# Designs tried in a protein design run: peptides against a protein of PDB entry 7AE7. Part 13

Target 1, 321 residues: chain A of PDB entry 7AE7
Amino acid sequence: KVYKDLREFLEVLEQEGQLIRVKEEVNPEPDIAAAGRAAANLGKNQPAVFFEKIKGYKYSVVTNVHGSWQNHALMLGLDKNTSTKDQFYELNRRWDKFPVPPNVVKREAAPCKENVIDKDINLFEILPLYRINEQDGGFYISKASVVTADPEYPDDFNKLNVGTYRIQVKDRDRVGIQALAMHDIAVQLEKAEAENKPLPIAITIGNNPLVTFMASTPVGYNQNEYEFVGALQDGVPMDIVKSDLYDHLYVPAGSEVVLEGHIIPRVRTVEGPFGEFPGSYSGARLQCEVKIDRITHRTNPIFENLYLGIPWTEIDYLMAL

## One batch from the design tools (peptide; made by RFdiffusion4, then SolubleMPNN)

Design b1_p9_4_s2 (from b1_p9_4, 5 letters changed)
Fold by OpenDDE base, seed 3:
Structure b1_p9_4_s2 (fold): chain B 321 residues (1-321), chain A 9 residues (1-9)
Amino acid sequence: as target 1 above (321 residues)
Amino acid sequence: SRPPALPPP
């Protein structure tokens, strides 16, 4: 089984008993985080939690999508009861199929393009934002696949980077992003900032689960994560589409939400604190700031977010890989 | 890159 988008995966999770659907209206705080923590504590069979109704918001939230070995097996299109050993074997077998180039689809064929917001941008209208932990300094987008390119080689598809980074909402149309020196995005940002130029960025939310997986998996600077997604789909190409603002950035065709914008050159603002995966807080630091210039989204977009807390949580499954 | 490691059992 190959998934085109998050929705197809959520359907399979539900069919396999790996998704809890919460139909009653919940409070963003503390209910979402509490449910995420509860799901993480359900033992070996940790389901995703889908919240249909969030008080004060229009759209839904899903968490703990990658939060179990069963969910990981299903992500690979395997039986949910596939052993961790056999999952590892199959993952390694498929890894050798790299590269599998993606299909570039037309704009009109991409579900992420169903709706456009290009003025009066307000992230709170599109994303049901909540604090993941009570001590968090704000609202975090913790499971985004962030697309950037090398500004010196914008047409080199092998240098297109899809990564997962800590993102704090700073304003209606601004987010802080943690781009550490060890990240490929930091190399690209350094090149842009050397010329005092913005770095084009697309922050994608609610993706094909293998995109999210590969965005959390370190690869070489000259290796494209989408080509690994195709490999992990056992040779089936994934679908990507050109971003609206940038000819050189490609996003997953099935993304629930795409935030297109730029990292503001040589600007640093206070970000944090945030509760990290080891159960510790990283302190407030000066981080990069992104201006959101355009949003595209599916109708009734699902906000996929990650629960972070004391191990073992969803992030531990994503990082253990 | 190395294939992702599965969490230890």
Scores: peptide ipSAE 0.019, ipTM 0.679, DockQ to the pose 0.021; fails the geometry check
Fold by OpenDDE base, seed 2:
Structure b1_p9_4_s2 (fold): chain B 321 residues (1-321), chain A 9 residues (1-9)
Amino acid sequence: as target 1 above (321 residues)
Amino acid sequence: SRPPALPPP
């Protein structure tokens, strides 16, 4: 099975008994993080946790989407009980299909374009933000697929990067992003900053699970993550759509939320602390600042966020890959 | 690129 979006995957997770639906209204803190921790403690068959109602927010949250081998098998369209070994073999078999170029769909055909916010941007109105860990220095978007391009070669689709980065919400329309030197985004940012230019960025949330998987998987600088998604879909292209602000950036057509903006050149602001692993916090550091200039989103967008808890957590599954 | 390593079981 191939999934067009997060919603199709969540439906399968629910059908397979790999999703817990919390229908009662929860407090963003501590209930979301607590429920995530509880789900992680359920052993190897950790379900996703879907929160339908969050006090003070309009929209839903889902966590732990990639938080088990069963969920990983289902992501690949395999039986949930497929062994890790067989999942590995299938993953490798499909990997060899790279590249599978994505389909560029029209704006009108892309679910992520159903709604637009281009003024009075407030991230708190569109995302049910919460502290993941008690000692977090703020609200984090921890499972976004961030799209950037090489500013020297903006039309080179092979240099289009889709990566996962630590993102702290700094203001209603600003986020901090941790662009480590080893990441492709840092290379692209360096080029932009050398000319004192903004780096165009699209922060995509709530994607096809293979997009999120590939965004967390390091690939070559000249390899497009979307072309691996098509490979991992056993040769079925994924659907992408042009960003609204930038002709050279493409986002998953099915994204729940797309934050379009720019990294402000040569600006660094305090970011953190963040609980990278249970009981371990990264110190506060000066990090890049993103201005959000436009939001597009699906109707009733689902905020997919990473669950961070005791291993084996969703992060362990995504980072061990 | 090498395929991602699956987490150990």
Scores: peptide ipSAE 0.015, ipTM 0.688, DockQ to the pose 0.021
Fold by OpenDDE base, seed 1:
Structure b1_p9_4_s2 (fold): chain B 321 residues (1-321), chain A 9 residues (1-9)
Amino acid sequence: as target 1 above (321 residues)
Amino acid sequence: SRPPALPPP
């Protein structure tokens, strides 16, 4: 089984009894975080939690999508009861199929482009934002696959980076991003900032679960995460589409929301605190700032977000293999 | 990949 998008995966999770659907209206705080904690505390067979209605918002939230070994097995298209050992064996077997180049689809064929917002951008209108933990210094986008490229080699597809970074919402059209020196995005940003140029960025939310998995997995600077997704799909290419603002950035065709913009060169603003793995807070720090210039999204977009806390949480499963 | 938050100094 291969998934085109988050929705196909959520359907399988629900069919397999690995998704709790909350149909009643919830408060964004504390109900979403409380349910995420409760799901993590089940200890085994932790389901995804899908919130259909959030008070004060138009759209839905899903958490804990990768939050169990059963969900991880299903992500690989295996039986949910597949042992961790057999999952690891299958993962390694498929890893050897790298590279599997993605299919570039036309704009009109990409679900992520069903709707466009190019003026009066307000992230609060498209994402039901909440504090993931009670003491968070703001609202975080914690499960985005962030697409950047090498500004010196924009046409080198092997240098296209798809990574997961800590992102705090700073304003209606601004987010803080933690680009640490050990990440490929920091290398790319350094090149842009040396010339006082913006770094083009696409922040993608609600993806094919293997995209999210690969965005959380370290790979070489000259290795494309999408080509690993195709390998992990047992040789089936994933679908990508060109971003609207940038010819050199490609996003998953099935993303629920795509935030296109740029990292502002040589600007640093206060970000945090944030409750990270393993349940400790990182202090407030000066971080990079992204201006959001365009949003594309699916109709009725699902905001996929991580719950983080004391292990084992979703992040532990994403990093365990 | 996200580095684990370094413990506060």
Scores: peptide ipSAE 0.024, ipTM 0.682, DockQ to the pose 0.114
Fold by OpenDDE base, seed 4:
Structure b1_p9_4_s2 (fold): chain B 321 residues (1-321), chain A 9 residues (1-9)
Amino acid sequence: as target 1 above (321 residues)
Amino acid sequence: SRPPALPPP
């Protein structure tokens, strides 16, 4: 099984008994985080948790999508009861198929383009934002696949980076992003900032689960995560579409939400604290700031976000293989 | 930012 988008994966999770659908209205805090922690604490068969109704918001949230070995097996299109050993074997077998170039689809064929917001941008109208942990310094987007390019080689598709970074919502149209020196985005940002130029960025939310997996998997600077997604799809190309603002940035065609904008050069603002994957807080620090200039989204977009804390949580499964 | 459980700002 290959998934075009998050929705196809959620359908399979539900069919396989690996998704809890919460139909009653919940409070964004603490209910979403509490459910994420509770799901993680089940010890086995940890399901995704889908919240259909969130007080004060229009749209839904799903969490713990990658939060179990069963979900991980299903992501690979395997039987949910496939052993971790066999999952690892299959992952490695498919990894050797790299590169599998993606299909570039037309704008009109991309579900992520169904709706456009290009004025009066308000992230709170699109994303049911909440604190993941009680002491978080704000609302975080914790499971975005962030697309950036090398500003020196913008047309080199092999240098197109799709990564996962800590993102704090700072305002209606602003997010803070943690671009650590060890990440490819930091290399790209350094080049942009040397010229005092904005770094183009597309923050994609709610993707094909293999995109999210690859965005959380370190690869070489000259390796494209989308070409690994095709490999992990056993040679089936994934679908990407050109971003609206930038000819050199491509986003997953099926993304629930795409935040297009730029990292503001040489600006740093307070970000954090945030409860990190070891179950400890990182202190507040000066981090990069992104201006959101355009949003594209599917109709009734699903905000995919992860809970993280004391291991094991969803992030540990994303990083395990 | 906004308080939890309030309408979007």
Scores: peptide ipSAE 0.014, ipTM 0.559, DockQ to the pose 0.034

Design b1_p9_4_s3 (from b1_p9_4, 5 letters changed)
Fold by OpenDDE base, seed 1:
Structure b1_p9_4_s3 (fold): chain B 321 residues (1-321), chain A 9 residues (1-9)
Amino acid sequence: as target 1 above (321 residues)
Amino acid sequence: ARPPALPAP
């Protein structure tokens, strides 16, 4: 089984008994985080939790999508009871199929392009934002696949980076991003900042589960995460589409929300604190700032976000293999 | 790759 998007994966999770649907209106805090922690604490068969209605917001949230070995098996299109050993074996077997180039689809064929916001941008109108942990310094986007390119080699598709970074919402149209020196985005940002130029960025939310998996997995600077997604799909290419603002950035065709913008050169603003994956807080520090210039989204977009804290949580499953 | 949790300073 191969998935086109998050929705197709959520359908399979629901069919397999690996999704809890919360139909009643919930409070964004503490209910979403509490349910994410509760799902993680089940110890086995941890389901995704889908919130249909969030007080004060228009759209839905899903959490804990990758939060179990069963969900990980289903992501690979395996039986949910496939052992961790057999999942690892199959992952490695498919990894050797790299590279599998993606299909570039037309804009009109990409579900992420159903709606456009190009003025009066307000992230709170599109994303049901909440604090993931009680002492977080703000609202976090914790499960985005962030697309950037090498500004010196914008047409080199092998240097296109799809990564997962800590993102704090700073304003209606601004987010802080943690670009650490060990990540490919930091190399690309350094090149842009040397010339005092913006770094083009697309922050993609609610993806094909293998895109989210690969965005959390380290690969070489000259290796494209989408070509690994095709490998992990056992040789089936994934679908990507050109971003609206940038000819050199490609996003997953099925993304629920795409935030297109730029990292502001040579600007650093306070971000944090944030509850990290060991169950400890990282302190507040200066981080990069992204201006959001355009949003594209599916109709009734699903905000996929993860809970993290004391192991084991969804992030531990994403990083385990 | 996700950034490793940096220890709080």
Scores: peptide ipSAE 0.025, ipTM 0.669, DockQ to the pose 0.070; fails the geometry check
Fold by OpenDDE base, seed 4:
Structure b1_p9_4_s3 (fold): chain B 321 residues (1-321), chain A 9 residues (1-9)
Amino acid sequence: as target 1 above (321 residues)
Amino acid sequence: ARPPALPAP
């Protein structure tokens, strides 16, 4: 099985008994984080948790999507009971199919383009934001696939980076992003900031699970994560579409939400604290700031977000390969 | 609209 989007994957998770659907209205805090921690603590067959109704919000949240070996097997389109060894074998076999170039679809064929917000942007109207851990300094987007390009080589598709970065919501149309020097985004940002130019960015939320997986998997600077997604789909290309603001940025055609904007050059604002993957807080520090200039989203967008804390949590499954 | 989350000081 190959998935076009998060929705097709959630359908399979539900069919396979790997999704808990919460139909009653929940509080964003502490209920979502508590459920993420509880799901992680099941120790085996950890399901995704889908919240249909969230108090004070219009849309849904799903968490713990990658939070088990069963979910990981299903992501690969394997039987949920496929051994970790056989999952690794199959992943490695498919990895050798790189590169598998994506299909560029037209704007009108991309579900992520169903709705547009280009004025009066308010992230809180689109995303049911909450604290992932109680002591977090704000609301985090923890599972976004962030698309950036090399500003020196904007048309070099091999340098198009799709990565996962810590993102704090700072305002209705502002997010902080942690661009660490060890990540490809930091190289690209350094080039933009050297010229005092904005770095174009697309923050994509709720993707094909292999996109989210590859965004969390380090690859070479001259390797495109979408071409690995096609490899991991056993040679089936994934669908991408041009961003609305930037001809050189491509986003997954099926993304639930796409935040298009720019990293503001040479601006740093306070971000954190945040409960990190070791179960420790990183202190508040100055981080980059993104202006959101446009949102595209599917009708009734699903906010996919992960819980993280003391191992083992969803992030540990994403990083275990 | 919900207020943006402010960083902890």
Scores: peptide ipSAE 0.011, ipTM 0.613, DockQ to the pose 0.075
Fold by OpenDDE base, seed 5:
Structure b1_p9_4_s3 (fold): chain B 321 residues (1-321), chain A 9 residues (1-9)
Amino acid sequence: as target 1 above (321 residues)
Amino acid sequence: ARPPALPAP
């Protein structure tokens, strides 16, 4: 089984008994974090948790999507009871199919382009934001696949980076991003900042589960994560679409929400604290700031977000294979 | 990948 988007994966999780649907209205705090923590601690078969109704918000949240070995097996299109050993074997077998180039689809064929917000941008209107842990200094987007390119080689598709970074919401149209020196985004940002130029960015939320997996998996600077997604799909190309603002950025065609914008050059603002892996708080630090310039989204977008805390949580599963 | 947070001192 190959998944075009998050929705197809959630359907399979629900069919396989690996999704809890919460139909009653919940408070964004503490209920979402409490349920995410509970789901992470539920023995061996940790389900995804889908919140249909969140007080004060229009849209839904899903958490713990990758939060179990069963969910990982299903992500690979295997039987949910496939052993970790057999999952690892199959992952390695498929990895050798790299590169599998993605299909570039037309804008009109991309579900992430169904709706556009290009003025009066307010992240709180599109994302049901909440604190993941009680002492978090703000609201975090914890499971975004962030797309950036090399500003010196913008047309080199092999240098297109799809990564997962810590993102704090700072304002209606601003986010802080943790771009550490060990990440490809930091190399790209350094080049942009040397010229005092913005770094183009697309922050994608609610993706094909293998996109999220690959965005969480480090690859070489000259290796494209989308070409690994195609390999992990057993040679089936994934669908990507050109971003609206940038000719050189491509996003997953099926993304629930795409935040298009730029990292502001040579600006650093206070970000944090945040309860990180492995359950320690990182202090407040000066981090990069992103201006959001455009949003595209699916109708009734699902905010996929990750709970993290004491291992084993969803982040541990994403990093274990 | 997200880097693991450094343990609080």
Scores: peptide ipSAE 0.027, ipTM 0.665, DockQ to the pose 0.067
Fold by OpenDDE base, seed 2:
Structure b1_p9_4_s3 (fold): chain B 321 residues (1-321), chain A 9 residues (1-9)
Amino acid sequence: as target 1 above (321 residues)
Amino acid sequence: ARPPALPAP
């Protein structure tokens, strides 16, 4: 099974008994994080948790989508009871198919383009934001696939980076992003900041589960994560679409939400604290700041977010492969 | 997986 988007994967998780649907209205805090912790702590067969109704918000949240070996097997289109060994074998077999170039679809064919917000941007209207841990210094987007390019080589598709970074919501249209020096985004940002230019960015939320997996997986600077997604789909290309603001940035066609904007050059603002892996808090520090300039989203967008805490959590599963 | 922003040790 290949998944076009998060929704197709959530359907399979539900069919396989790997999704808990919470139909009652929940409080964003502490209920979402509490349920995420509870799901992570089940020891085996950890399900995704889908919250249909969140008090004060219009849209749904899903957590723990990658939060078990069963969910990882299903992500690969395998039987949910496939051993970790056999999952690893199959992953490696498919990895050798790299590169599998994505299909560039027309804007009109991309579900992520169903709705546009280009003025009066308010992230709280689109994302049911909550504190993931009690001591978090704010609301985090923890499972975004962030798209950036090399500003020196914007047309080099092999340098297009899709990565996962810690993102704190700072304002209605501002997020802090942790661009660590070891990440490809930091190399790209350094080049932009050397010229005092903004770095174009697309922060994508609620993706094909293999996009999220690859965005969490380090690859070479000249390797495109989307071409690995196609490999992990056993040679089936994934669908991407051009961003609205930038001709050189491509986003997953099926993304639930796409935040398009720019990293402000040479600006650093206080971000954190945040409950990180392995359940420690990183202190508050100065981080990069993104201005959100445009949002595109699916109708009734699902906010996919992960719980971070004491192992074993969803992030541990994402990191273990 | 890229760790969530591991604090620089």
Scores: peptide ipSAE 0.024, ipTM 0.675, DockQ to the pose 0.105; fails the geometry check

Design b1_p9_5_s1 (from b1_p9_5, 4 letters changed)
Fold by OpenDDE base, seed 1:
Structure b1_p9_5_s1 (fold): chain B 321 residues (1-321), chain A 9 residues (1-9)
Amino acid sequence: as target 1 above (321 residues)
Amino acid sequence: MGEPAAPLP
């Protein structure tokens, strides 16, 4: 089975008994993190947790989407009881199908384009933001697939990078991003900053689960993560759409929310602390700052976010494959 | 992600 978007995957998780739906209104803090911890403690078959109603917000949150081997089997379109060994064998078999080029769909065919916000941008109106850990220095977007390109080779599709980075909300229209020197985004940012130019960026939230998986999987600088998504779909191309602001950036057609903007050149602002995957805090540091210039989103967008805490959590599953 | 500075309590 292949999924077009997060919603098709959540439907399968619910059908397979791998999703808990919380229908009562919850407080964003501490209830979301508390329920994520409770789901992690339910044993090896950790379900996704879908919060329908969040006090003070309009939209929903889902956590722990990749939080079990059963969810990983279902992501690959396998039986949920497929062994970790057989999942790994099937993943490797499909990996050899790289490259599988994506389909570029028209703007009118892309669900991520249903709504546009191009003025008075406020991330708190579109995302039900909360502290993932009680001692976090702010609100984090922890499960975004971040799209950037090489500013020297903007038309080279093989250099289009889709990665997962630590993102702190800094203001209504600003986020901090952790671009480490080992990440492809840091190479691209260095080129832009050498010329004192903004780096174009699209921060995509609530994707096809294989996009999120590939964005968390290191690949070569000249390898496109979308072409691996098509390989992992057993040779079925992924659907992508051109960003609204940039002709050279392509986003998943089914994304729940797309934050389009730019990394401000040669600016660094305080980011953190944040509770990391080892069950430890990364200290506050100077990090890059993104200005959000446009938002596109699906009607009633779902905010997909990581649960992070003491291992074994969703990120440990994403790193174990 | 960055190097952890302190354990969660």
Scores: peptide ipSAE 0.018, ipTM 0.649, DockQ to the pose 0.144
Fold by OpenDDE base, seed 5:
Formats: sequence, structure tokens, C-alpha cells
Structure b1_p9_5_s1 (fold): chain B 321 residues (1-321), chain A 9 residues (1-9)
Amino acid sequence: as target 1 above (321 residues)
Amino acid sequence: MGEPAAPLP
């Protein structure tokens, strides 16, 4: 099985008994984080948790989508009871199919383009934002696939980076991003900042589960994560679409939400604290700031967010293979 | 994602 988007994957998770649907209205705090902790404590068969109704918000949240070996098997389109050994074997077998170039679809064929917000941007109107951990210094977008390019080689598709970074909401139209020196985004940002130019960025939320997996998987600077997604789809290309603001940025066609904007050059603002995956809080630090200039989204967008807490959580499964 | 963060109590 290959998934076009998050929705097709959530349908399979539900059919396989790997999704809990919470139909009652929940408080964004503490209920979402509490349910994520409860799901993490269910042992090896940790389900995704889908919150249909969140008090004060219009849209839904899903968490713990990759939070088990069963969910990981299903992501690969395998039987949910496939052993970790056989999942690893199949992952490696498919990895050898790299590169599988994506299909560039037309704007009108991309579900992520169903709605546009280009004025009066307010992230709180689109994303049901909540504190993931009790002591978090703010609201985090923790499971975004962030698209950036090399400013020196903007047309080199092999240098197009799709990565997962810690993103704190700062204002209605601003987010902090943790671009560490070991990440490909930091190389691209350094080039932009050397010229005092903005770095174009697309922050994509609620993707095909293999996009999220590859965005969390380190690859070479001259390797495109979308070409690995096609490999992991057993040679089926994924669908991408051109961003609205930038000719050189491509986003998953099926993304629930796309935040298009720029990293503000040579600006650093206080980000954190955040409860990290090892069960530890990172202190507040100066991090990059992104201005959001445009949003595109699916109708009734699902906010996919990572549950973080005491290991083993969803991030540990994303990092384990 | 984490730099060396203090362990949770």
C-alpha cells in the first residue's frame, strides 16, 4: 500500500486498530499531552490519537502517528505485525531504488492548495496550538517537514532539503526554528545570511507518513528526501507541487498545511524551553526566526504534531530506523 | 533534536 497523504494513512491506522478517535471536545491543555502520554504507556502497540474537537479551535489534531512498530510497518505498507527485522530488510531493499524522482503536479491538482491565506495571517486560526510538555515555553510545531534550498544552487533539485526541525510559534505570523550546524538547513542559511538575504522556506504539516519519516532521516546534502520517499514507496513516485511564493521550492501535494515564508537574515530571538525526546528540557536559546508570508491548506486541515515525553515516544520510532 | 538538555527530574 502507498499513501498519497496523511488522511489515507490515518484511515489505514483506524482500520488496523492503530488509531484512537477522541470524539468529545478536549481542552488543548492538558488533555492532548495527557492522551499522548497515555498512548505512549500502552506498551508496544501504541496507537495514533486523533482529536476531532479541541476547545477554542476549529480543526483537529493527530498525534503519535509514527508512535509504534505497528504504525511503522503500516507506513511501509506491510502487515502491522511485521517484525522489526523484516521491516528493516524491506526498508533496505527499497532504499536501493533511490533515486525515484517525484511527480510535479499542477497547482489545481494539489490538495494543499484548496485554501489560501495571504493576509491577516494567524497561525492560531489554522493550527490547534497547545503545549506538548507541561514546562514548554510556548507552542511547538514538532512534526513539520521543512523545505529549503541552496541559495547558491536554487535550481539544483538534489540540494533541496526536506528536514524536521524544532519550531516554536512566536507570533501570529512568526515562528522560531532550531537550525543546528549539523543540519543541511544551517548550510543553506549561512549562505543566505552571508549576503544578508532571507532564506526561502516552506514549513509543511500533515504529510504522507514516508515524507515525515524521510524528513526525520539524515541523508546526504546532495540527496533529495522526496527521491527517497519514492524509493520507500517501492518505486512509486510521490506527488509534489511548486510552492506559491518560490519557483525553486516544492512541497508535498497532499500536505494538510503549508506555511510559506522566509528566515529573517541575522535575526536571533529567544526560543524554548522545550521538553526534548530524552526526557530533558533544553534551556531557552537564541534561534532563527521565520516570517510567514502565505499559508495554503486543505479544507478542515489536520494538525499532525509529535508527541514528546519519556522514551519510547514517537520520535524514538522515527529515529530507530 | 536535542542539544544536551538537563534530565527531567
Scores: peptide ipSAE 0.018, ipTM 0.657, DockQ to the pose 0.133; fails the geometry check
Fold by OpenDDE base, seed 4:
Structure b1_p9_5_s1 (fold): chain B 321 residues (1-321), chain A 9 residues (1-9)
Amino acid sequence: as target 1 above (321 residues)
Amino acid sequence: MGEPAAPLP
């Protein structure tokens, strides 16, 4: 089984008994984080938790999508009871299929383009934002696949980076991003900042689970994560679409929400604290700031967000691979 | 995100 988007994966998780649907209206705090903790403690099965209704918000949240070996097996399109050993064997077998180039679809064929917001941007109208941990210094987007390119080689598709970074919401149209020197985004940002230029960025939320997996998996600077997604799909290309603002940025065609914008050159603002693995807080630091200039989203977008806390959480499964 | 863990043996 190959998934085009998060929705096809959530349907399979629900069919396989790996998704809990909460139909009652919940408070964004503390109920989402409390349910994420509860799901992480639900024995071996550790289901995804889908919140249909969140007080004060229009749209839904899903958490713990990658939070178990069963969900990981299903992500690979295997039986949910596939052993960890056999999952790794299959992962490695598919990895050797790299590169599998993605299909570039037309804008009109991309579900992420169903709706556009290009004025009066307010992230709180699109994303049901909440504190993931009680002591978090703000609202985090913790499971985004962030697309950037090398500003010196913008047309080199092999240098297109899809990574996962800690993102704090700073304002209606501003986010802080943690770009560490060990991340490919930091190399790209350094080049942009040397010339005092903005770095183009697309922050994608609610993806095909293999996109989210590859965005959390380090690859070489000249290797494209989308070409690994096609490999992990057993040679089936994934669908990507050109961003609306940038000809050189491609986003997953099925993304629930795409935040298009730029990293503001040579600006740093306070970000954090945030509850990281293994249940320690990283101190507040000066981090990069992104201006959101355009949003595209699916109708009734699902906010996929990570639960972070004491091991074992969803991040431990994403990182244990 | 943090360091990817190697495949468990």
Scores: peptide ipSAE 0.018, ipTM 0.637, DockQ to the pose 0.029
Fold by OpenDDE base, seed 3:
Structure b1_p9_5_s1 (fold): chain B 321 residues (1-321), chain A 9 residues (1-9)
Amino acid sequence: as target 1 above (321 residues)
Amino acid sequence: MGEPAAPLP
């Protein structure tokens, strides 16, 4: 099975008994994080947790989507009881199919373009934001696939980067992003900042599970994560669409939410603390700041977010492969 | 294969 979007994957997780649907209204704190911890403690068969109703918010949250070997097998379109060994074997077999170029779909065919917000941007209206850990210095977007390009080679599709970065919400239209020197985004940002130019960015939330997996998987600077997604789909191309603000940025066609904007050049603001793996807090640091200039989203967007805590959490399954 | 970013315990 190949998934076009998060919704098709959540449907399969529910059919396979790997999704808990919470239909009752929950408090964003502490209930979401508490349920994420409880799901992580269910042993080997850790389900995703889908919250239909969050008090004070309009939209839903899903967590622990990649939080088990069963969910990982289903992501690969395998039987949920496929052994870890056989999952690794199949992953490696499909990896050798790289590159599988994506399909560029028309704007009108992309579900992520159903709705547009280009004025009075408020992230709290579109995302049910909550503290993931008790001592977090704010609200985090922890499972975004962040799209950037090389500003020197904007038309080189092989240099298009899709990565996962720690993102703190700073204001209604601003986020802090942790771009470490070892990340491909940091190379691209350095080039932009050398010229005192903004770095174009698209922060994508609620993707098909293989996009999220590849965004968390390091690849070469001249390798496109979308071409690996096609390989991991056993040679079926994924669907991408051009961003609204930038001709050189492409986002997953099925994303629940796309935050389009720019990294502000040579600005650094205090970000953190956040509870990281393996349950340690990283101290507050000066990090990059992104201004959000446009949002596109699906109707009734699902906020996919990680639970980060004591192993084994969802991040351990994403990073173990 | 991405580097396992968590050492297997």
Scores: peptide ipSAE 0.018, ipTM 0.657, DockQ to the pose 0.033

